# Peptides against a protein of PDB entry 6UG1: the designs that were tried, part 81

Target 1, 304 residues: chain A of PDB entry 6UG1
Amino acid sequence: SNEERKRRKYFHMLYLVCLMVHGFIRNEWINSKRLSRKLSNLVPEKVFELLHPQKDEELPLRSTRKLLDGLKKCMELWQKHWKITKKYDNVGLYMRTWKEIEMSANNKRKFKTLKRSDFLRAVSKGHGDPDISVQGFVAMLRACNVNARLIMSCQPPDFTNMKIDTSLNGNNAYKDMVKYPIFWCEVWDKFSKKWITVDPVNLKTIEQVRLHSKLAPKGVACCERNMLRYVIAYDRKYGCRDVTRRYAQWMNSKVRKRRITKDDFGEKWFRKVITALHHRKRTKIDDYEDQYFFQRDESEGIPD
Target 2, 301 residues: chain A of PDB entry 6UG1 as posed
Amino acid sequence: SNEERKRRKYFHMLYLVCLMVHGFIRNEWINSKRLSRKLSNLVPEKVFELLHPQKDEELPLRSTRKLLDGLKKCMELWQKHWKITKKYDNEGLYMRTWKEIEMSANNKRKFKTLKRSDFLRAVSKGHGDPDISVQGFVAMLRACNVNARLIMSCQPPDFTNMKIDTSLNAYKDMVKYPIFWCEVWDKFSKKWITVDPVNLKTIEQVRLHSKLAPKGVACCERNMLRYVIAYDRKYGCRDVTRRYAQWMNSKVRKRRITKDDFGEKWFRKVITALHHRKRTKIDDYEDQYFFRRDESEGIPD

## One batch from the design tools (peptide; aimed at target 1 R7 Y10 S104)

Design b2_p30_1_s2 (made by RFdiffusion4, then SolubleMPNN; from b2_p30_1, 10 letters changed)
Fold by OpenDDE base, seed 1:
Structure b2_p30_1_s2 (fold): chain B 304 residues (1-304), chain A 30 residues (1-30)
Amino acid sequence: as target 1 above (304 residues)
Amino acid sequence: SLYYFIQKYLPEAKKFIGEEEIDELLEKSK
């Protein structure tokens, strides 16, 4: 019905806000000074120097290459630190079906949420799920004075899915779900004036995204619980930005249709949410990023 | 009953976005 469509839209909005707030809180937790001191000790001086290369005036690309090498070594150091990768409880922060939402509303299952102290201990020991591991990796880079963002692909239930029963049955459902990450890292490259994408845990890749990312889910089975719709960036100064454009090849033609921002009401609402979570002043980095997004929109074109 | 994830973050969401805005979403989602 039209009423059920409206209900699912508003529930999607509510769930999306809660996801974005979760990302904000985790971003605050990874700024812990106590955690920072511990994690900085994981990075030897030689790797720190690679993370902070001098500007090569002859070839700025050499400085970017040093940074990329430093980030690669940081991923290797992080893997040595991380001792236990726990499976997600059920589906973690991957997308729920409408049926799962309805069934869970009836089940008084206390969702055990990590307290800040438990999270910090988990990161410090290297014991936790992949999301905690990624968040800890961002904390380590920040401890080394790297301008690293926490990236979250928010997975609210699909308000465009009007099917009553979307039972996702199968032994491979978990494998397909975790094929692509929900959390990753971005690092500011001051030399190229671009964000570098880093997935330290899942795909273990570093990308300079041009038109598409390897982190964007592909295939029906993977997209059932991971649809790229709301990729939110949280920086060390509590900035919050929508960076979906970076990872969406087909933002205008495909992704927008699955977002609340498909209409003016949803766009205004979503902008209000981003503004409420954005706790810093605009910087020149934001200008370069917006210019990149503009160029990506022009290059995609408006779907006819 | 609200989904457990929403129940957990609802108080914090109200602090960031506003109580009235969240309560409207809650009402319209029932």
Scores: peptide ipSAE 0.738, ipTM 0.976, DockQ to the pose 0.692
OpenDDE base, seeds 2, 3, 4, 5: peptide ipSAE 0.737, 0.730, 0.731, 0.733; ipTM 0.976, 0.975, 0.975, 0.975

Design b2_p30_1_s3 (made by RFdiffusion4, then SolubleMPNN; from b2_p30_1, 13 letters changed)
Fold by OpenDDE base, seed 3:
Structure b2_p30_1_s3 (fold): chain B 304 residues (1-304), chain A 30 residues (1-30)
Amino acid sequence: as target 1 above (304 residues)
Amino acid sequence: STYYFIEKYLPEAEKFIGKEEVKELLEKSK
């Protein structure tokens, strides 16, 4: 019905803002000074130097290569630190079906949400789910004075799916779900004036995204619980930015149709939420990023 | 539970977007 469509749209918005606030709070927690002191000790001086290369005036690419090598070594150090990767309870923060949402209304199973103290302890011990691990990796980079931001691919229920029963085939569902991350890192490259994408946990990859990312879910089974729609960046200064354009090859033709921002009402609402979560002034980094997004929009074109 | 996730973050969401906006989203999502 039209009423069910509206209900699903507003539920999507409600869940989306809760996800975005979750990302904000996790971003605050990883700024813990106590955690920072502990995690900085994981990074040897030689690796710290690679993270902070001098500007090569002859070939700025050499400085970027040092930074990339430093980030690779940080991923290796993080793997050594992280002792226990826990499976997600159920689907974690991956996308739920409408049926699962309806059934969850009846099943008051307490979603065990970590307190700040438990999170900080989990990161410090190297024990937790992949999301906690990624968040801890961002904290380690920040502890090394790297301009690292937490990236969250928000997975609200698909308000464009009007099917009543969205039963997912059970057997490979978890493997397909976790094939792509929902949390990752970006690092500012001051030499190339670009964000470097880092997945330290899932794919264990470093990318300089141009047109497409390996982190973008591909295939029907993976997209059932992980649809690239809302990729939100949380920086060390409590900035909040929509960076979906970086990871969406087909933003205008495909992704926009699955976003609340497909209409003016949703665009205004989403902008209000982003603005409310953005607690810093604009910087030149934001200008370079917006220029990149503009060029990506022009290169995609308007879908015919 | 999805609802427990919402219940946990709803008071925090109110601090960002306001109580009225959250109330509207809740009412229209029922």
Scores: peptide ipSAE 0.751, ipTM 0.980, DockQ to the pose 0.870
OpenDDE base, seeds 1, 2, 4, 5: peptide ipSAE 0.748, 0.750, 0.749, 0.749; ipTM 0.980, 0.980, 0.980, 0.980

Design b2_p30_1_s4 (made by RFdiffusion4, then SolubleMPNN; from b2_p30_1, 13 letters changed)
Fold by OpenDDE base, seed 2:
Structure b2_p30_1_s4 (fold): chain B 304 residues (1-304), chain A 30 residues (1-30)
Amino acid sequence: as target 1 above (304 residues)
Amino acid sequence: SPYEFIKEMLPEAKKIIGKEEIDKLIEESK
């Protein structure tokens, strides 16, 4: 019905806001001074120097290569620190079906969100799920004065799906779900004026995204619980930005149709939410990023 | 539960986004 469509749209909006607020809270927690002091000790001076290369005036690419090598070594150090990767409870923050939402209204299973103290302890010990691990990695880079962002791929239920959900086949569902991350890192490259994508936990990859990312889910089974629609960046100064354009090859033709921003009402609402979560002044980094997004939009073209 | 996750985020969501905006989303999602 039209009423059910409306209800699903507003539930999607509510759940999206809650996911974005969760990302904001985790971004605040990883700025902990106590955690920063502990995590900075994991990074040797030689690796710190690679993270902060001098500008090579002859070949700026050499400075970018040093930064990339420093980030690679940081991923290796992080793997040594991280002792226990826990499985997600149920589906974690991956996308739920409408059937699962409806069934959950009757099932008062307490969702145990970690308290700040428990989160900080988990990161400090190297024990937790992949999301906690990524968030801790961002904290380590920030402890080394690296301009690192926490990236969250928000997975609200698909308000464009009006079908009654068929039962997802259970056994392979978890492997397909966790094939791609929902949290990762971006690092500002001051030499190339670009964000570097870092997945320290899942794919263990570093990318300079041009047209496509390895982190973008591929295949029907992987997209059932991980649909790239809302990739939100949280920086060390409490900036909040929509960076979906970086990771979406087909933003205009495919991704926009699955977003609340497909219409003017949703666009205005989503802009209001981003603005409310954005607690810093605009910088030249935002100008370079917006220019990159503009170029990516022009290069995709208008969908025929 | 999705609903328990929402309940845990609601206080901070109301603080950041505004109470009236979040209350509208709750009412229209019922």
Scores: peptide ipSAE 0.798, ipTM 0.984, DockQ to the pose 0.882
OpenDDE base, seeds 1, 3, 4, 5: peptide ipSAE 0.798, 0.797, 0.797, 0.798; ipTM 0.984, 0.984, 0.984, 0.984

Design b2_p30_2 (made by RFdiffusion4)
Pose (drawn by RFdiffusion4):
Structure b2_p30_2 (pose): chain A 301 residues (1-169, 173-304), chain P 30 residues (1-30)
Amino acid sequence: as target 2 above (301 residues)
Amino acid sequence: LLEEEKEEVFERLDFNEEQKEFVEKLMEGV
């Protein structure tokens, strides 16, 4: 019914706001001073110097390389620090079905509250699922004074799914791509470097294509790329989906609330509500990348 | 049903009272 259609659109908006705010608060917890000081001693002087390379005037590229080596070394040592990698209970934060949600609302059960202290304890011990692990990785980079963003792929239920049944055909297929990952600024190449230290264990300087965007019909059942939100050290919140969307204006726009005008205005309201800093020059360099990327997409196939 | 689903989301994300009020304020006029 058209009524259920409207409810799905609203609940989608609601769940999306909650997810984005969770990203905002979790980023705050990541900045914890007490935790940062402990995680900083995990980084040797050699790697620390690689993470803060000297300006190389003749060839800025060498500086970028040193940072990549440093990022690689950090990924490695984080693989060692993280001793226990749990499985997501049930579905984690991957996209759920309307049926699944309706049923979760029905069954109230018992839910162990988490809070901030328990999160900190888990990151310091090295116990957690991949979300906690990548988030802790970002906290470590920040304790070393690198401009690290937390990236979150918000997976609200699909408001474009009109079906009354909503059934699907696997765990391994869900976890193929991450919900959380990291970006680090390169002041030499003036670009954001994508880092996934937990799932794909890769570092990529995304230009026009990214390894992180999910592919194949089966894998996209639980992970439909729509809202890629970046949170930074100074409490910025930016929609970074353009970096990770091969067909942003075609494929992805149909799945976002921003397809109509009311939707875009509303979404902007939330982003602004979550962006608690003023514009820096880096924001401009990023907008320039997005503009060029937006103009290079062209006609679809 | 909508209230039950809403409560389930707040519990799932482990939100406190101030966080719930903030989310509700952002949904006004919808």

Design b2_p30_2_s1 (made by RFdiffusion4, then SolubleMPNN; from b2_p30_2, 13 letters changed)
Fold by OpenDDE base, seed 4:
Structure b2_p30_2_s1 (fold): chain B 304 residues (1-304), chain A 30 residues (1-30)
Amino acid sequence: as target 1 above (304 residues)
Amino acid sequence: MMEKMKEYLYEFLDFNEEEKEFIESLLEGL
């Protein structure tokens, strides 16, 4: 019905803002000074120096290569630190079906909530799910004075899916779900004036995204619980930015149709949410990023 | 059902009252 469509749209918006607020809170937690002091000790001086290379005036690419090598070594150090990777409880922050949400709302399950203190302890010990691990990795980079962002691919229920029963196939569903991450890292390269994408946990990859990312879900099974629609970046200064354009190859043709921002009302609302979560002034880094997004929009063109 | 789904979501993400109020303020007029 039209009413059901409105309800699903509203609940999609509610779920989206809840996920975005959750990402904001986790971004605050990883700014913990106590955690920072502990995690900085994981990074030896030689790796710290690679993270902060001098500008090579002859070939700036050499400085970027040092940073990339430093980030690679940080990923290796992080793997050594991380002792226990827990499975997600149920589907974690991957996309739920409408039926799964309704069933969960009817089931009085006591959620084991992870409080800030528990999170900080989990990161410090190297015990937790992949999301906690990624968040801790961002905290470690920030502890080393790296301009690292927490990236969250927000997975609200699909308001464009009007089917009540999307029974997702059970057995391989978890493996397909976790094939691509929900959380990752971006690091500012001051030499190339670009964000470097870092997945320290899932794919264990570092990318300089141009047109596409390896982190973008591919294949029907992987996309069932991970639809690239709302990739939100949280920086160390409590900035909040939509960075979906970086990871979406087909933003205009495919992704936009599945976003609340497909219409003017949704765009204005989503901008309001981003603005409410953006607690810093604009910087030149934002200008470079916006220029990159503009170029990506022009290069994709309007879908025929 | 919608209220139960909202309550579930708030519990699932462990929001306090201030965080819920903030979320509600962003959904005002929808």
Scores: peptide ipSAE 0.769, ipTM 0.979, DockQ to the pose 0.911
OpenDDE base, seeds 1, 2, 3, 5: peptide ipSAE 0.768, 0.768, 0.766, 0.766; ipTM 0.979, 0.979, 0.978, 0.978

Design b2_p30_2_s2 (made by RFdiffusion4, then SolubleMPNN; from b2_p30_2, 16 letters changed)
Fold by OpenDDE base, seed 5:
Structure b2_p30_2_s2 (fold): chain B 304 residues (1-304), chain A 30 residues (1-30)
Amino acid sequence: as target 1 above (304 residues)
Amino acid sequence: MMEKIKEYLYEYLDFDEEEIKFIESLLEGL
């Protein structure tokens, strides 16, 4: 019905804003000075130097290569620090079905909410789920004065899915779900004027995304709980930006159709949410990023 | 049902009253 369609859009928006606020809060928590002091000690001086290369005026690419090497070593150091990767409780922040949402609302299970103190302890000890691990990795890079963003792929329920009962009954559902991350890192490369993508936990990859990312979910089973629709970047200065365009090969043809921003009302609303979560002034980094997104939109073209 | 889902989400994500008010302000008029 039209009513059910409106209801699903509303709940999609509710989930989306809740997830985006959650990402904002986690981004604040990882800015903890106490945590920063602890995590900076994990990074040897030689690795710190690689993270902060001098600009090679002859070949800026050499500086980028040093940064990439530093990030690789940081990923290795982080793997040594992280002792216990816990499974998610149920599906964590991956996409729920409409039925699962209704069931969760009706059957309040006792879940242990992770408080800020518990989070900081978990990161410090290296014990937690993959999301906590990624968030801690971003904290470590920030502790080393790296301009690192927390990236969150927000997974609100699919308002375009009009099926009532998508029972995801598969025994492999968890493996397929966690095949791709929902949290990762981006690092600003001041030499190339680009964001470097870092997945320290799941795929353990570093990318300079051009047209496609390895972090973009592929295959039907993986996309059931992880649809690339809303990739939100939270920086150390509490900036909030939609960076979906970086990771979406087919933003205009495919991704847009599954976003609330497919219509003017949803676009205006989503812009309001982003603006409300963006607590810093615009910078030249934002200009370079917007230019990159513009070029990507032009290169994709309008789907025929 | 709508209120139950809100309550569940707010509890699950451990939002405080200020955070809830902020979220509700962004959902106002929908």
Scores: peptide ipSAE 0.724, ipTM 0.973, DockQ to the pose 0.821
OpenDDE base, seeds 1, 2, 3, 4: peptide ipSAE 0.718, 0.723, 0.723, 0.724; ipTM 0.972, 0.973, 0.973, 0.973

Design b2_p30_2_s3 (made by RFdiffusion4, then SolubleMPNN; from b2_p30_2, 14 letters changed)
Fold by OpenDDE base, seed 5:
Structure b2_p30_2_s3 (fold): chain B 304 residues (1-304), chain A 30 residues (1-30)
Amino acid sequence: as target 1 above (304 residues)
Amino acid sequence: MFEKMKEYLYEFLDFNEEEIEFIESLLEGL
């Protein structure tokens, strides 16, 4: 019905805001001074120096290469720190079906996110799910004074899916679900004026995304619970930015159709949400990023 | 049903009253 369509759209918006606020809160928690002091001790001086290379005036690429090497070593150090990777409770923050949400609302089994104290303890001990691990990795980089963003691929229920029953098959569904991350890291490369993509936990990869990312879900089964629609970046200064354009090859032709921002009303609303979560002034980094997004939009063209 | 789904979501994400109010303020007029 038209009513059900409106309800699903509204609930998608609600769920999206909730996820974005959750990401904001986690971004605050990883700024913990106590956690920062502990995690900085995981990074040897030699690795710290690689994270902070001098600018090579002749070849800035040499400085970028040092930073990349430093980030690689940080990923290795993080793997040593992280002792226990827990499975997600149910589907974690991966996309739920409409039926699963309804069933969860009717069932008293209350999965709750970790409290701040428990989160900090989990990161500190190296015990937790992959999302906590990624968040802790961002905290470690920030503890080393790296301009690292927490990236969250928000997975609200698909308001474009009007099917009543989309029961996903159980066991194989988890493997397909976790094939691609929901949380990852970006690091500002001051030399190339670009964000470097870092997945320290899932794919264990570092990328300088141009047109394609390895973190973008591929294949029908993987996309069932992980649809690239709302990739939100949270920086150490409580900036909030939509960075979906970086990871979406087909933003205009494919991704936009699955976003609330497909129409002017949704675009205005989503901008309001981003603005409400953006607690810092604009910087030159934002200008470079916006320029990159503009170039990516022009290069994709208008879908025929 | 919608209210139950909302309550479930708030509980799942362990939001406090201030956080809920903030979220609801962003959804006003929808």
Scores: peptide ipSAE 0.757, ipTM 0.977, DockQ to the pose 0.842
OpenDDE base, seeds 1, 2, 3, 4: peptide ipSAE 0.749, 0.750, 0.747, 0.747; ipTM 0.976, 0.976, 0.976, 0.976; seeds 3, 4 fail the geometry check

Design b2_p30_2_s4 (made by RFdiffusion4, then SolubleMPNN; from b2_p30_2, 15 letters changed)
Fold by OpenDDE base, seed 4:
Structure b2_p30_2_s4 (fold): chain B 304 residues (1-304), chain A 30 residues (1-30)
Amino acid sequence: as target 1 above (304 residues)
Amino acid sequence: MMEKMIEYLFEFLDFDEEEKEFIFSLLEGI
């Protein structure tokens, strides 16, 4: 019905805000000074120096290569720190079906809530799910004065899916779900004026995204619970930015149709949400990023 | 059903009352 469509759209918006606020809160938690002091000790001086290379005036690419090597070593150090990778409870922050949400709302399951103190302890001990691990990795980089962002691929229920029963049947459903991450890291490269993508936990990859990312879900089974629609970046200064354009190859043709921002009302609303979560002034880094997004929009063109 | 779904979501993400109010404020007029 039209009412059901409105209801699903509203709940999608609510769920999206909740996910974005959750990402904001986790971004605050990883700014913990106590955690920072502990995590900085994981990074030896030689690796710290690679994270902060001098500008090579002859070949700036050499400085970027040092930073990339430093980030690789940080990923290796992080793997040594992380002792226990827990499975997600149910589907974690991956996309739920409408039926699963309705069933969960009817089931009086007590959720084990992870409080700030528990999170900080989990990160410090190296015990937790992949999301906590990624968040802790961002905290470690920030503890080393790296301009690292927490990236969250927000997975609200698909308001464009009007099917009541989308039973995701399959023995490999969990494996397909976790094939691609929900959380990752970006690091500012001051030499190339670009964000470097870092997945320290899932794919264990570092990318300089040009046209496509390895972190973008591919294949029907993987896309069932992980649709690239709302990739939100949270920086160390409590900036909040939509960075979906970086990871979406087909933003205009495919991704936009599945976003609340498909219409003017949704665009204005989503901008309001981003603005409410953006607690810093604009910087030159934002200008470079916006220029990159503009170039990506021009290069994709209008879908035929 | 919608209210239960909202309650579930707030419990799942462990929002306090201030956080809930903030979330609702972003949904005002929708």
Scores: peptide ipSAE 0.645, ipTM 0.961, DockQ to the pose 0.929
OpenDDE base, seeds 1, 2, 3, 5: peptide ipSAE 0.521, 0.557, 0.661, 0.502; ipTM 0.937, 0.945, 0.964, 0.934; seeds 1, 3 fail the geometry check

Design b2_p30_3 (made by RFdiffusion4)
Pose (drawn by RFdiffusion4):
Structure b2_p30_3 (pose): chain A 301 residues (1-169, 173-304), chain P 30 residues (1-30)
Amino acid sequence: as target 2 above (301 residues)
Amino acid sequence: VEELFEELDEYYEELKEDMSKFDELIEEVL
């Protein structure tokens, strides 16, 4: 019914707001001073110097390379620090079906509250699922004074799914791509470097294509790329989906609430509500990348 | 995650009962 259609659109907006806010608060917890000081001693002087390379006037590229080596070394040592990698209970934060949600609302059960202290204890011990692991990795980079963003792929239920059944055909297929990952600024190449230290274990300087965007019909059942939100040290919140969307204006726009005007205005209201800092020059360099990327997409196939 | 799911289930029930509560629910979140 048109009524259920409207409800799905609203609940999608509601769930999305909650997810984005969770990203905002979790980013706050990541900045915890007490935790940062402990995680900093995990980084040797050698690697620390690689994470803060000197300006090389003749060839800025060398500085970028040193940072990449440093990022690689950090990924490695984080693989060692993280001793226990749990499985997501049930579905984690991957996209759920309308049927699954209706049923979760029915069954109330018992839920162990988490809070901030328990998160900190888990990151310091090295116990957690991949989300906790990558988030802790970002906290470590921040304790070393690197401009690290936390990236979250918000996966609200699909408001474009009109079906009354909503059934699907696997765990391994869900976890192929991450919900959380990291970005680090390169002041030499003036670009954001994408880092996934937990799932794909890769570092990529995304230009026009990214390894992190999910592919194949089976894998996209639980992970439909729509809202890629970046949170930074100074409490910025930016929609970074353009970096990770091969067909943003075609494929992805149909799945976002921003396809109509009311949707874009509303979404902007939330981003602004979550962006608690003023514009820096880096924001401009990023907008320039997005503009060029937006103009290079062209006609679809 | 569990706290977020519990909160969203409660909102789902309230929204299912009455769709006019949507703006109030958004204001509670923000």

Design b2_p30_3_s1 (made by RFdiffusion4, then SolubleMPNN; from b2_p30_3, 9 letters changed)
Fold by OpenDDE base, seed 4:
Structure b2_p30_3_s1 (fold): chain B 304 residues (1-304), chain A 30 residues (1-30)
Amino acid sequence: as target 1 above (304 residues)
Amino acid sequence: MDELEEKLNEYYKILKEDMSKFDELMEEIL
């Protein structure tokens, strides 16, 4: 019905805002001074120096290579720190079906809230789910004065899916679900004027995204619970930015059709949400990023 | 995660009963 379509759209919007607020809160928690002091001790001086290379005036790429090597070593150090990777409870922050939402709303489940203190303890001990691990990795980089962003691929239910029952195939569902991350890191490269993508936990990759990312879900089974639609970046200064364009090869042709921003109402609403979560002034880094997104939009073209 | 799921389940129930509560729920979240 039209009513069901409206309800699914509104619930998608509420769900998206709740996810974005969750990302904001986690981004605040990883700015903990107590956590920062503990995590800085995981990074030896030689690795810290690689994270902060001098500018090579002859070949700026050498400075980027040092930063990349420093990030690789940080990823290795983080793997040594992280002792216990817990599985997600149910589907974690991956996309739920409308049936699962309906069933969950009818279930009297007791929920355990992960408090800030519990999160900080989990990160400090190296115990938690992959999301907590990524968030802790971002905290470690920030503790080393690296301009690291927390990236969240928000997975609200698909409001464009009007099917009542989307039975997902059960047997490999978890493996297919977790094949691609929901949280990752970006690091500002001041030499190349680009964001470096870092997945320290799932794919264990460092990427300089040009046209496509390895973190973008591929294949039907992987896309069932991880649909790249809303990739939100949270910086150390409480900036909030939509960075979906970086990771979406087909933003205009495919991704936009599945976003609330497909229409003017949704675009205005989403802009208000981003503005509410963006607690800093614009910087030259934002200008370079917007220029990159513009070039990516021009290069993709308008879908026929 | 669990708190978020609880809130989302509540919001789903509220919207299922009365979709006019959308703006009120948005104000509660932001």
Scores: peptide ipSAE 0.583, ipTM 0.949, DockQ to the pose 0.940
OpenDDE base, seeds 1, 2, 3, 5: peptide ipSAE 0.580, 0.579, 0.580, 0.578; ipTM 0.948, 0.948, 0.948, 0.948

